# Peptides against a protein of PDB entry 3JWR: the designs that were tried, part 317

Target 1, 323 residues: chain A of PDB entry 3JWR
Amino acid sequence: TRELQSLAAAVVPSAQTLKITDFSFSDFELSDLETALCTIRMFTDLNLVQNFQMKHEVLCRWILSVKKNYRKNVAYHNWRHAFNTAQCMFAALKAGKIQNKLTDLEILALLIAALSHDLDHRGVNNSYIQRSEHPLAQLYCHSIMEHHHFDQCLMILNSPGNQILSGLSIEEYKTTLKIIKQAILATDLALYIKRRGEFFELIRKNQFNLEDPHQKELFLAMLMTACDLSAITKPWPIQQRIAELVATEFFDQGDRERKELNIEPTDLMNREKKNKIPSMQVGFIDAICLQLYEALTHVSEDCFPLLDGCRKNRQKWQALAEQ
Target 2, 298 residues: chain A of PDB entry 3JWR as posed
Amino acid sequence: TRELQSLAAAVVPSAQTLKITDFSFSDFELSDLETALCTIRMFTDLNLVQNFQMKHEVLCRWILSVKKNYRKNVAYHNWRHAFNTAQCMFAALKAGKIQNKLTDLEILALLIAALSHDLDHRGVNNSYIQRSEHPLAQLYCHSIMEHHHFDQCLMILNSPGNQILSGLSIEEYKTTLKIIKQAILATDLALYIKRRGEFFELIRKNQFNLEDPHQKELFLAMLMTACDLSAITKPWPIQQRIAELVATEFWEQGDQVGFIDFVCTQLYEALTHVSEDCFPLLDGCRKNRQKWQALAEQ

## One batch from the design tools (peptide; made by RFdiffusion4, then SolubleMPNN)

Design b2_p25_4_s2 (from b2_p25_4, 17 letters changed)
Fold by OpenDDE base, seed 2:
Structure b2_p25_4_s2 (fold): chain B 323 residues (1-323), chain A 25 residues (1-25)
Amino acid sequence: as target 1 above (323 residues)
Amino acid sequence: SAAARAEELRREALGLHYVERAEAE
């Protein structure tokens, strides 16, 4: 395609020029082509292209395929969300120095997972999928959409001309897919809530050890969640804009719940409860975000900007809630 | 079998994906 030709022939700017190592990064001013260029730079600077012998054209095609498999009519869970999740992962690996704690296969898997973790998201949560009796709800009992996201990821990875993992040995391939699956499934917040207590307790007791395979898996899950939720850490102008996109998508679901399921939506998804957004954001930060970024910062102190950003945005939302 | 049913459901889900995307474009 013309798009592929343009991307493959383009000069890829440095990570410094693209500012993709910054935790304060914003994609608002970037074109789709520029987001693809940023993605290429992430793979290159993490040494994934060299270590796993990726062909440039295949990588370009894969990136465009991933982007294409996000829906355009979804307000928040679209390509830009996946891209920002991956950028936060890149920043955490580089600026946050988590790269030094992980294997090349783990880094490869995390980057692929970050880009792929919401593939074909429909703008509705798992509860809606269950209540609407969607075919996906019959296929999977828990983490319905996350299983679907992984299925889409696997489909793309195995599609002709998109096989960025063709340079891996069979054992490396199996390991990578296992980690990708675990990472994508971990983005279900229900699983985060279930597992985070173990992680926090290990940190509190100074018993956390990345050499333990179970604890490594747990850490990768927590890191995925931290990147997935990273909009809450962004500078306030970026945070409030993203919050509007999230609210739009949630309200769209609430509208569908009324129309299609004949139910009253929860406050979070109720368009008539816009005035509760600031207080709900404070609650979300306190219940879900703060302890996670505290724990992550404990593992790597260079991730402090994420925690600091989260704290600053809590103050901003609290101020609005008091009006 | 359970495996056969799962495969059928997967095909149905993927089919719906295609239709829904085509309508959104």
Scores: peptide ipSAE 0.021, ipTM 0.621, DockQ to the pose 0.023
Fold by OpenDDE base, seed 1:
Structure b2_p25_4_s2 (fold): chain B 323 residues (1-323), chain A 25 residues (1-25)
Amino acid sequence: as target 1 above (323 residues)
Amino acid sequence: SAAARAEELRREALGLHYVERAEAE
């Protein structure tokens, strides 16, 4: 209540002041209140508040509810990760000029999805959830946590006082939820790997067309992944710090794998192999990131800073790997 | 039934962390 009152009464600074249009954006120095203010600004500047008749208090409550439903004891997959994903989405839409290529409903869905895509993340991956025989693993065969994230998202959206979609028609509501679900599910890297070939081929053949519903869906999925992985594009000091957070969470999982499941963790999750991080980062960039940001830049040249940042960080990680 | 079991699992999973409302603080 006190936090809501403070947020709802606060003056929301401009996007320029908050620097949320910058691909180089960092949240490290921001308070929780400031992250919420940034989020309000994203909704406002994307015309979502006006176009869908959102009440300010409801939006504030929703933002705070989303934030509260991220766990504080998780090193990386917390509110700050979701916030940074949303900020990258905002930057891609505005500075990257992707906004003009999408409908208002798609933009609405993407922003909600970005903020919600890791709700109630436990700091462990789908493999761990499956091996631990968690109830979620019995409910879903694939993309286990992403289904849970969407369920959490839906629950918040339908909670009293949090219904930011109340101004939508029934058809708009259904469409928005469909896109949100698809976008959240798309953040499963396994699905990205499965689907990216089609996207890259369309780009290579110069046959990519956003007017095709299937290709539109594919693009939204790729865009979500690009934002979710955007830490790899950040200026080197920011990249290093985020990599430390990721490593911390992965090592925590590895420790739990040893203790709870009596298995040897993979190198990525193994605290004893932290010296392999630079080479693993190079491998990750080459296998997962570079082609994605190249393709995204092909769709919109104004997204080049993401590609450039990724290339620069590859060089930095490679230099460390050679030491 | 399979449907009933799925609903039970969903409730159990969602029960691990209920929505915390902003107005509660």
Scores: peptide ipSAE 0.017, ipTM 0.541, DockQ to the pose 0.021; fails the geometry check
Fold by OpenDDE base, seed 3:
Structure b2_p25_4_s2 (fold): chain B 323 residues (1-323), chain A 25 residues (1-25)
Amino acid sequence: as target 1 above (323 residues)
Amino acid sequence: SAAARAEELRREALGLHYVERAEAE
């Protein structure tokens, strides 16, 4: 395709030029092509292209395939969300120095997972899928959409011309897929809530050890969530804009709940309750975000900008809630 | 069998995916 030709022939700017190492990164001004270039740079600078002998054209095709398999009519859970998740992962690995704590396969898996974690998202949550009796709800008992996202990820990875993992040994391939699956499934906030207590306790007791396979898996899950939610850490103007996208998508779901399911939506998804957004954001930060970024910062102090951004945005939302 | 049914559901889900994506584009 023309898009593939353009991408494959383009000179990929440095990470510095693209600012993809910055936790304050914004994609708002970037074209789709530029987001793809950024993604190539992430793979390159993490040494994934070299270490796993990725062909440039195959990587380009894979990136474009992933992008294409996000829906354009979804307000928030689209390619830009996946891209921003991956960028935060990249920043955490580089600027946050988490790269030094992980294997190359783990890094490979995390980056693929970040880009793929919401593939074919429909703009509705698992609860809606369950209540609507969607065919996917018959396949999986929990984390319905996350299983679907992984299935989509696997489909793309195995598609002709998109096989970026073809340079891996069989054992490396199996390991990578296992980690990808775990990472994508970990983006279900229900699972985060279930598992975070163990992580926080290990940190609190100074017993956290990445050499322990179980704790490693736990950390990767927490890191995925931290990147998935990283919009809450962005500079205030960026945070506000993203919050509007999230609200739009949630309200769209609420509208569908009324129309299709005859259910009154919760405040979070109720368009008529938009005035509660600031207070709900404060609640979300307190209940979900703060402890996570605190714990992550304890693992690597260089991740502090995420925590700092989260705290600053809490203050901003609180100020709005008091008006 | 349960395995066969799961495969049928997977194929159904994939089919819906392509249709829905086409409509969303």
Scores: peptide ipSAE 0.016, ipTM 0.530, DockQ to the pose 0.023
Fold by OpenDDE base, seed 5:
Structure b2_p25_4_s2 (fold): chain B 323 residues (1-323), chain A 25 residues (1-25)
Amino acid sequence: as target 1 above (323 residues)
Amino acid sequence: SAAARAEELRREALGLHYVERAEAE
């Protein structure tokens, strides 16, 4: 395609120029082409292209395929969300110094997972899928959409001309897919809630050890969640704008719940309760975000900007809630 | 049951998404 030709021929700017190492990064001003260029730079600077012998054209096609399989009519869970998740992963690996703690296969898997973790998201949560009796709800009993996202990821990875993993050995390929699946499934917040206690306890007891395979897996899951939720850490103007996108999507779901299911939506999904957004954001930060970024900062102090951003935004939302 | 646990997890997830606490649901 013309788009592929343009991307493949383009000079990829440095990570410094693209500012993709910054935790404060915003994609609002970037074109789709520029987001693809950023993605190429992430793969390159993480040495994934070289170490796994990726062909440039194949990588470009894969990126465009991933982007294409996000829906444009979804307010928040679209390509830009996936891209920002991946950028946060990149920043955590580079600026946050987590790269030094992981294997190349883990890094490869995390980056692919971050970009792919919400593929074909429909702008509704697992509860809606279940209550609407969607066919996907018959296939999976929990983490319905996350399983679907992984299925989409696997489909793309196996599509002709998109096989960025073709340079891997059989064992490396199997390992990578396993980690990708685990990472995508980990983005189900229900699973995060289930598992985070173990992670926090290990940190509290000073027993956290990345050399332990189980703890490594747990850490990768927590890291994925930290990147997936990273909008809460952004500078206030960015955070506020993203919160509006999230609210828009949730309210759209609530409207559908009323119309299609004859259900009164929860406050989270209720357009009439928009005045509660600030207080709900404070509650979300306290219940979900703060401990995660505190723990992540404990693992790597260079991740502090994420924690600091979260704390600052809590203050901003609290101030609005008090009005 | 597995189904009951799945529903519990879905409920938790619903309450956790971005603007609301799971405990508030």
Scores: peptide ipSAE 0.018, ipTM 0.449, DockQ to the pose 0.078

Design b2_p25_4_s3 (from b2_p25_4, 17 letters changed)
Fold by OpenDDE base, seed 1:
Order: C-alpha cells, then sequence, then structure tokens
Structure b2_p25_4_s3 (fold): chain B 323 residues (1-323), chain A 25 residues (1-25)
C-alpha cells in the first residue's frame, strides 16, 4: 500500500527528537505516520529489531496492521490509546530503568502487548458485552474483551507479511506468546483489583523478588496496568483532554445502555451527571491508581514522575470537586 | 468506608457482577 511504502521509506527520528522517553509525552500533535515512526523507534531502541532479526518492512506492515484493527469511531479505546500505553511502557523501560530488570523476551512481549491490548475495542466494557448477549460472551466467561484482544493480536502476528516473531525459536515464540496473553489479560481492571493485594504485600514486607517466576508474572501484570492507566499521570492539560475522551466514551455506553438495554446508566456513564466527574476522578485516583504508582516507584525510583503526576492531578481534580 | 468506596467505584466502572468477581477471595 501507499501508506506502507511511505512508512518503510521514511527516516526514523531519534527517541530524543520524538520525546518518547518522556513520561510527560503527548501524541495530540502527531500524525498517524509519526505515531508509526515512534513505534519503530521503540522497537529499535529496545534492541528488539536486532536481537530478534526483524525485517524492517515486516515491522512496518505489522504496525500498520495493528493500527488498522483499532476502530476510529471509538472515542478513547483507539489506536492513540494503545500507542500512548506503549509509549509509557517504553518510558518506564528506559527512563524508569525497568529494562535492566527484564529479559529481552519479556520486553518484546510487553511492547507487543501494550500496542495490542485493546485491539478491536468496541467502546463498551465487559459487563455491557455480557448483558447485550454478544456472541463473545458465549465464548468467554470472564475477561471477555481481553481474550478477544489477544485473539486479534495472535491473528495479526500470524498474518502473511506481519510475522515479526519469525526470527524466534519455537521455545522463544511460545514464551513470548504466553507473556503477551498474560499481559493483555492483566489489563482487565477486575483482575488488577483481585491480584494487586499480593503485589502490595510483597512490597510492604520487602519480600519482592523478580527472580521468582510467579512474582515476575505479577510484576508484569502490574506494569501493564500502570501503563494502561498512565493518562492519569500526565501534565494537567493533557490529563483534562484525555479525561474528556474517556467521559465521551463512557457517556456513549450509557446512551446505548438506555437505548439498547433499557437500563439507567451508572453515574460514571450518565451524560447528565458530568458535574460529578471531578469527584469521581479523585475516587479513582485514591482507590485504584496511587498505590500502584507508589509500588512501582518502590521497585524503580526512576518511575517517580508517574507517581508525582498522579498526585498533582489528584490535587487538581479535588480543587474542581470543591467548586 | 474505604472498602465501600472501592466497591461503589468498581460497580460504576465494571458492573455489579464484575465487582463481586474482583473482590471475591
Amino acid sequence: as target 1 above (323 residues)
Amino acid sequence: DEAARLAELLRQLLGLDEVERALEE
């Protein structure tokens, strides 16, 4: 395609030029082509292209395929969300110095998972999918959309001309897919809530050990969630804009709940209760976000900008809630 | 109170059935 030709022939700017190592990164001013170039740079600077012998054209095609399989009519869970999740992962690995704590396969899996974790998202949560009796709800009992996201990820990885993992051995391939699946499934917020207590306890007791396979898996899950929720850590102007996108998508679900399911939406998804957003954001930060970024900062102190950003935004939302 | 606040938030985000799953030991 013309798009592939343009991407494959383009000079890829440095990570410094693209500012993709910054936790304060914003994609608002970037074109789709520039987001693809950023993605190439992430793979290159993490040594994934070299270590796993990726062909440039195949990587370009894969990136474009992933982007194509996000819906444009979804306000928040689109390519830009996946891209920002991956960028935060990249920043956490580089600036946050988590790269040195992980294997190359784990890094490869996390980056692929971050880009793929919401593939073909429909702008509604698992509860909606279940209540609407969607065919996917018959296929999977729990984490319905996350299983679907992984299925889409696997489909793309196995598509002709998109096989970025062709340079891996059979064992490496199996390991990578296992980690990708676990990482994508970990983005189910219900699973995060269920599992986070174990992680926080290990940190509190100073018993956290990445050499333990179970604890490693747990950490990768927490890291994925930290990147998936990283919009809450961004500078205030960026945070506000992203919060508007999230609210738009939630309100769209609420509208569909009324129309299609004949139910009253929750306050979070009720368009008429927009004035409650600031207080709900404070609650979200306190109940879900703060402890995660505190724990992550304990694992790597260089991740402090995420925690600091979250704290600053809590203050801003609290001030709005008091008005 | 903290547990109740978390449960209510999760109800709004995930739905009642998912909250029960998330908080089940």
Scores: peptide ipSAE 0.601, ipTM 0.946, DockQ to the pose 0.188
Fold by OpenDDE base, seed 2:
Structure b2_p25_4_s3 (fold): chain B 323 residues (1-323), chain A 25 residues (1-25)
Amino acid sequence: as target 1 above (323 residues)
Amino acid sequence: DEAARLAELLRQLLGLDEVERALEE
């Protein structure tokens, strides 16, 4: 395609020029092409292209395929969300120095997972899918959408001309897919809530050990969630804009709940209760976000900007809630 | 109180049916 030709022929700017190492990164001013260029730079600077002998054209095609398989009619869970999740992962690996704690296969898997974790998202949560008796609800009992996202990820990886993992051995391939699946499934917030206590306790007791396979898996799950939720850590102007996108998607679900299911939506998804957003954001930060970024900072102190951003935004939301 | 706040938030975010799954020990 013309788009592929343009991307493949383009000079990829440095990470410094693209500012993709910054935790304060914003994609608002970037074109789709520029987001793809950023993604190429992430793979290159993490040595994934070299270490796994990726062909440039194949990588370009894969990126464009991933982007194409996000829906444009979804306000938040679209390509830009996936891209920002991956950028946060890149920043955490580089600036946060987590790269030094992981294997190349784990890094490869995490980056692919971050980009792929919401593929073909419909703009509704798992509960809606279940209640609407969607066909996907017949295939999976729990984490319905996350299983679907992984299936989409696998489909793309196996598509002709998109096989970025073709340079891996059979064992490396199996390991990578396992980690990708686990990472995507970890983005189910219900699973995060279920598992985070174990992680926090290990940190609190100073018993956290990445050499333990179970603890490694747990850490990768927590890291994925930290990147998935990273909008809450962004500078205030960026945070506000993203919060509006999230609210829009939630309100769209609420509207569908009324129309299609004849159910009164929760306050969070009720368009008529937008005035409660600031207080709900404070609650979200306190109940879900703060402890995660605190724990992550204990693993790597260079991740502090995420925690600091979260704290600053809590203050901003609290001030609005008090008005 | 903190547990109750978390449960309510999860109800709003995930739905009532998912809260029990999330909070299972």
Scores: peptide ipSAE 0.608, ipTM 0.948, DockQ to the pose 0.187
Fold by OpenDDE base, seed 4:
Order: structure tokens, then sequence, then C-alpha cells
Structure b2_p25_4_s3 (fold): chain B 323 residues (1-323), chain A 25 residues (1-25)
């Protein structure tokens, strides 16, 4: 395709030029092509291209395929969200120095997972899918969308010309897929809530050890969530803009709940209750976000900008809630 | 109560059934 030709022939700017190592990164000003270039740079600078012998054209095609399999009519859970999740992962790995704590396969898996974790998202949560009796609800009992995302990820990875993992051994391939699946499933917030206590206790007791396979898996899950939720850590102007996108998508779901399911939406998804957004954001930060970024910062102090951003945004939302 | 606040938030965000799953030991 013309798009592929353009991408494959383009000069890929440095990570410094693209600012993709910054936790304060924003994609708002970037074209789709530029987001793809950023993604190439992430793979390159993490040594994934070299270590796993990825062909440039194949990587380009894969990126474009992933992007294509996000819906454009979804306000938040689209390519830009996936891209931002991956960028946060990249920043955490590089600037946050988490790269040094992980294997190359884990890094590969995390980056693929971050980019793929919301593939073909429909702009509605699992509860809606279940309640609407969507066909996907017949395939999976729990984490419906996350399983679907992984299925889409696997489909793309196995598609002709998109096989970025072809340079891996069978064992490496299996390991990578396992980690990708776990990472994507970890983005189910319900699972995060269920598992986070173990992580926080390990941190609190100074018993956290990445050499333990179980704890490694747990950490990767927490890291994925931290990146998935990283919008809450962004500078305030960026945070506000992203919050608007999230609200738009939630309100769209609420509207559909009224129309299609004949139910009253929750306040969070109720277009008529926009005035509650600031207080709900404070609640979200306090109940879900702060402890995660505190724990992550404990694992790697260089991740502090995420925690700091979260704290700053809490203050901003609190101020709005008091108006 | 922090637990109650969390539960309510999760209800808002995920739905009641998902809250139960999330908080299930």
Amino acid sequence: as target 1 above (323 residues)
Amino acid sequence: DEAARLAELLRQLLGLDEVERALEE
C-alpha cells in the first residue's frame, strides 16, 4: 500500500527528537505517520529489531495493521490510546530504567502488548458486552474484551507479512505469546484490583523480588496497568483533553445503555452528570491510581514523574470539585 | 470508608457484577 511504502521509506527520527522518552509526552500534534515512526523508534531503541532480526518492512506492516484494527469511531479506546500506552511503556523502560530489570523477551512482549491491548475495542466495557448479549460474551466468561484483544493481536502476528516474531525460536515465541496474553489480560481493571494487594504488600514488606517468576509476572501486570492508566499522570492540559475523550466514550456507552438496554447509566457514564466528573476523578486517583504509582516508584525511583503527575492532577481535579 | 468508596467507584466504572469479581477473595 501507499501508506506502507511511505512509512518504510521514511527516515525515523531519534527518540530525543520525538520526545518519546518523556513521561510528559503528548501525541496530539502527531500525524498517524508520525505515531508509526515513533513506534518504529521504540522497537529500534529497545534493541528489539536487532535482537530478534525484524525486517523493517514487516515491522512497518505490522504497525500499520495494528493501527488499522483500532476503530476510528471510538472516542478514547483507539490507536492513540494504544500508542500512548506503548509510549509510556517505552518511557518507563528507558527513562524509568525498568529496561535493566527485564529480559529482552519480556520487553518485546510488553511493547507488543501495549500496542495491542485494546485492539478492536468497541467503546464499551465488559459489563455492557455481557448485558447486551453480544456474541463475544458467548466466547468468554470474564475479561471478554481483553480476550478479544489478545485474539486480534494473535491474528495480526500470524498474518502474512506481519510476522515480526518470525526470528524467534519456538521456545522464545511461546514465551513471548504467554507474556503478551498475560499483559493484555492484566489490563482488565477488575483483575488489577484483585491482584494489586499482593503487589503492594510485597513492596510494603520489602519482600519484592523480580527474580521470583510469580512476582515478575505480577510486576509486569502492574506495569501494564500503570501504562494503561498513564493519562492520569500527564500534564494538566493533556490530562484534561484525555479526560474529555474518556468522558465522551463513557457518555456514548451511557446513551446506548438507555437506548438499547433500557437502563439508567451510572453517574460516570451519565451525560447529564458531567458536573460530577471532577469528584469522580479524585476518587479514581485515590482509590486506584496513587498506590500503583507509589509502588512503581518504589521499584524504580526514576518513575517518580508518573507519581508526581498523578498527585498534581489530583490537586487540579480537587480544586474543580470544590467549585 | 475507603472500601466502600472503592466499591462504589468500581460499580460506576465496571458495573456491579465486575465489582463482585474484582473484590472476590
Scores: peptide ipSAE 0.615, ipTM 0.949, DockQ to the pose 0.187
Fold by OpenDDE base, seed 5:
Structure b2_p25_4_s3 (fold): chain B 323 residues (1-323), chain A 25 residues (1-25)
Amino acid sequence: as target 1 above (323 residues)
Amino acid sequence: DEAARLAELLRQLLGLDEVERALEE
């Protein structure tokens, strides 16, 4: 395609030029082509292209395939969300110095997972999929969408001309896929809530050890969630804009719940209750986000900008809630 | 009550059935 030709022939700017190492990064001003260039730079600077012998054209095609398999009619869970998740992962690995704590296969898996974790998202949550008796609900009992996202990820990885993992041994390939699956499934917020207590307790007791395979898996899950939720850490103007996209998508679900399921939506998904957004954001930060970024900062102090951003945005939302 | 606040938030965000799954030990 012309798009592939353009991408493959383009000079990839440095990470410094692209500012993809910054936790304050915004994609708002970037074209789709520029987001793809950023993604190439992430793979290159993490030494994934060299270490796993990726062909440039294959990587370009894979990136474009991933982007193409996000829906354009979904307000928030689209390519830009996946791209921002991956950028936060990159920043956490580089600026946050988490790269030094992980293997190359884990880094490879996390980056692929971040880009792929919401593939073909429909703009509705798992509860809606279940209640609407969607065909996907027949395939999976829990984490329905996350299983679907992984299936889409696997489909793309196995598609002709998109096989960025072809340079891996059989064992490396199996390990990578296992980690990708675990990472994508970890983005189910229900699983995060279920598992986070163990992580926080290990941190609190100073017993956290990445050399333990179980704790490593737990950490990767927490890191994925931290990147997935990282919009809450962004500078306030960026946070507000993203919050509007999230609200739009939630309201769209609420509208569909009324129309298709004949139920009253929750306040969060009720277009008529938009005045509750600030207080709900404060609640979200307090109940879900703060402890996670505190724990992450404890693992690596260089991740502090995420925690600081979250705290600052809490103050902003609280001020709005008091009006 | 912090636990109650979390449960309500999760109900808003995930739905009732998913809250039960999230909070089950």
Scores: peptide ipSAE 0.599, ipTM 0.946, DockQ to the pose 0.188

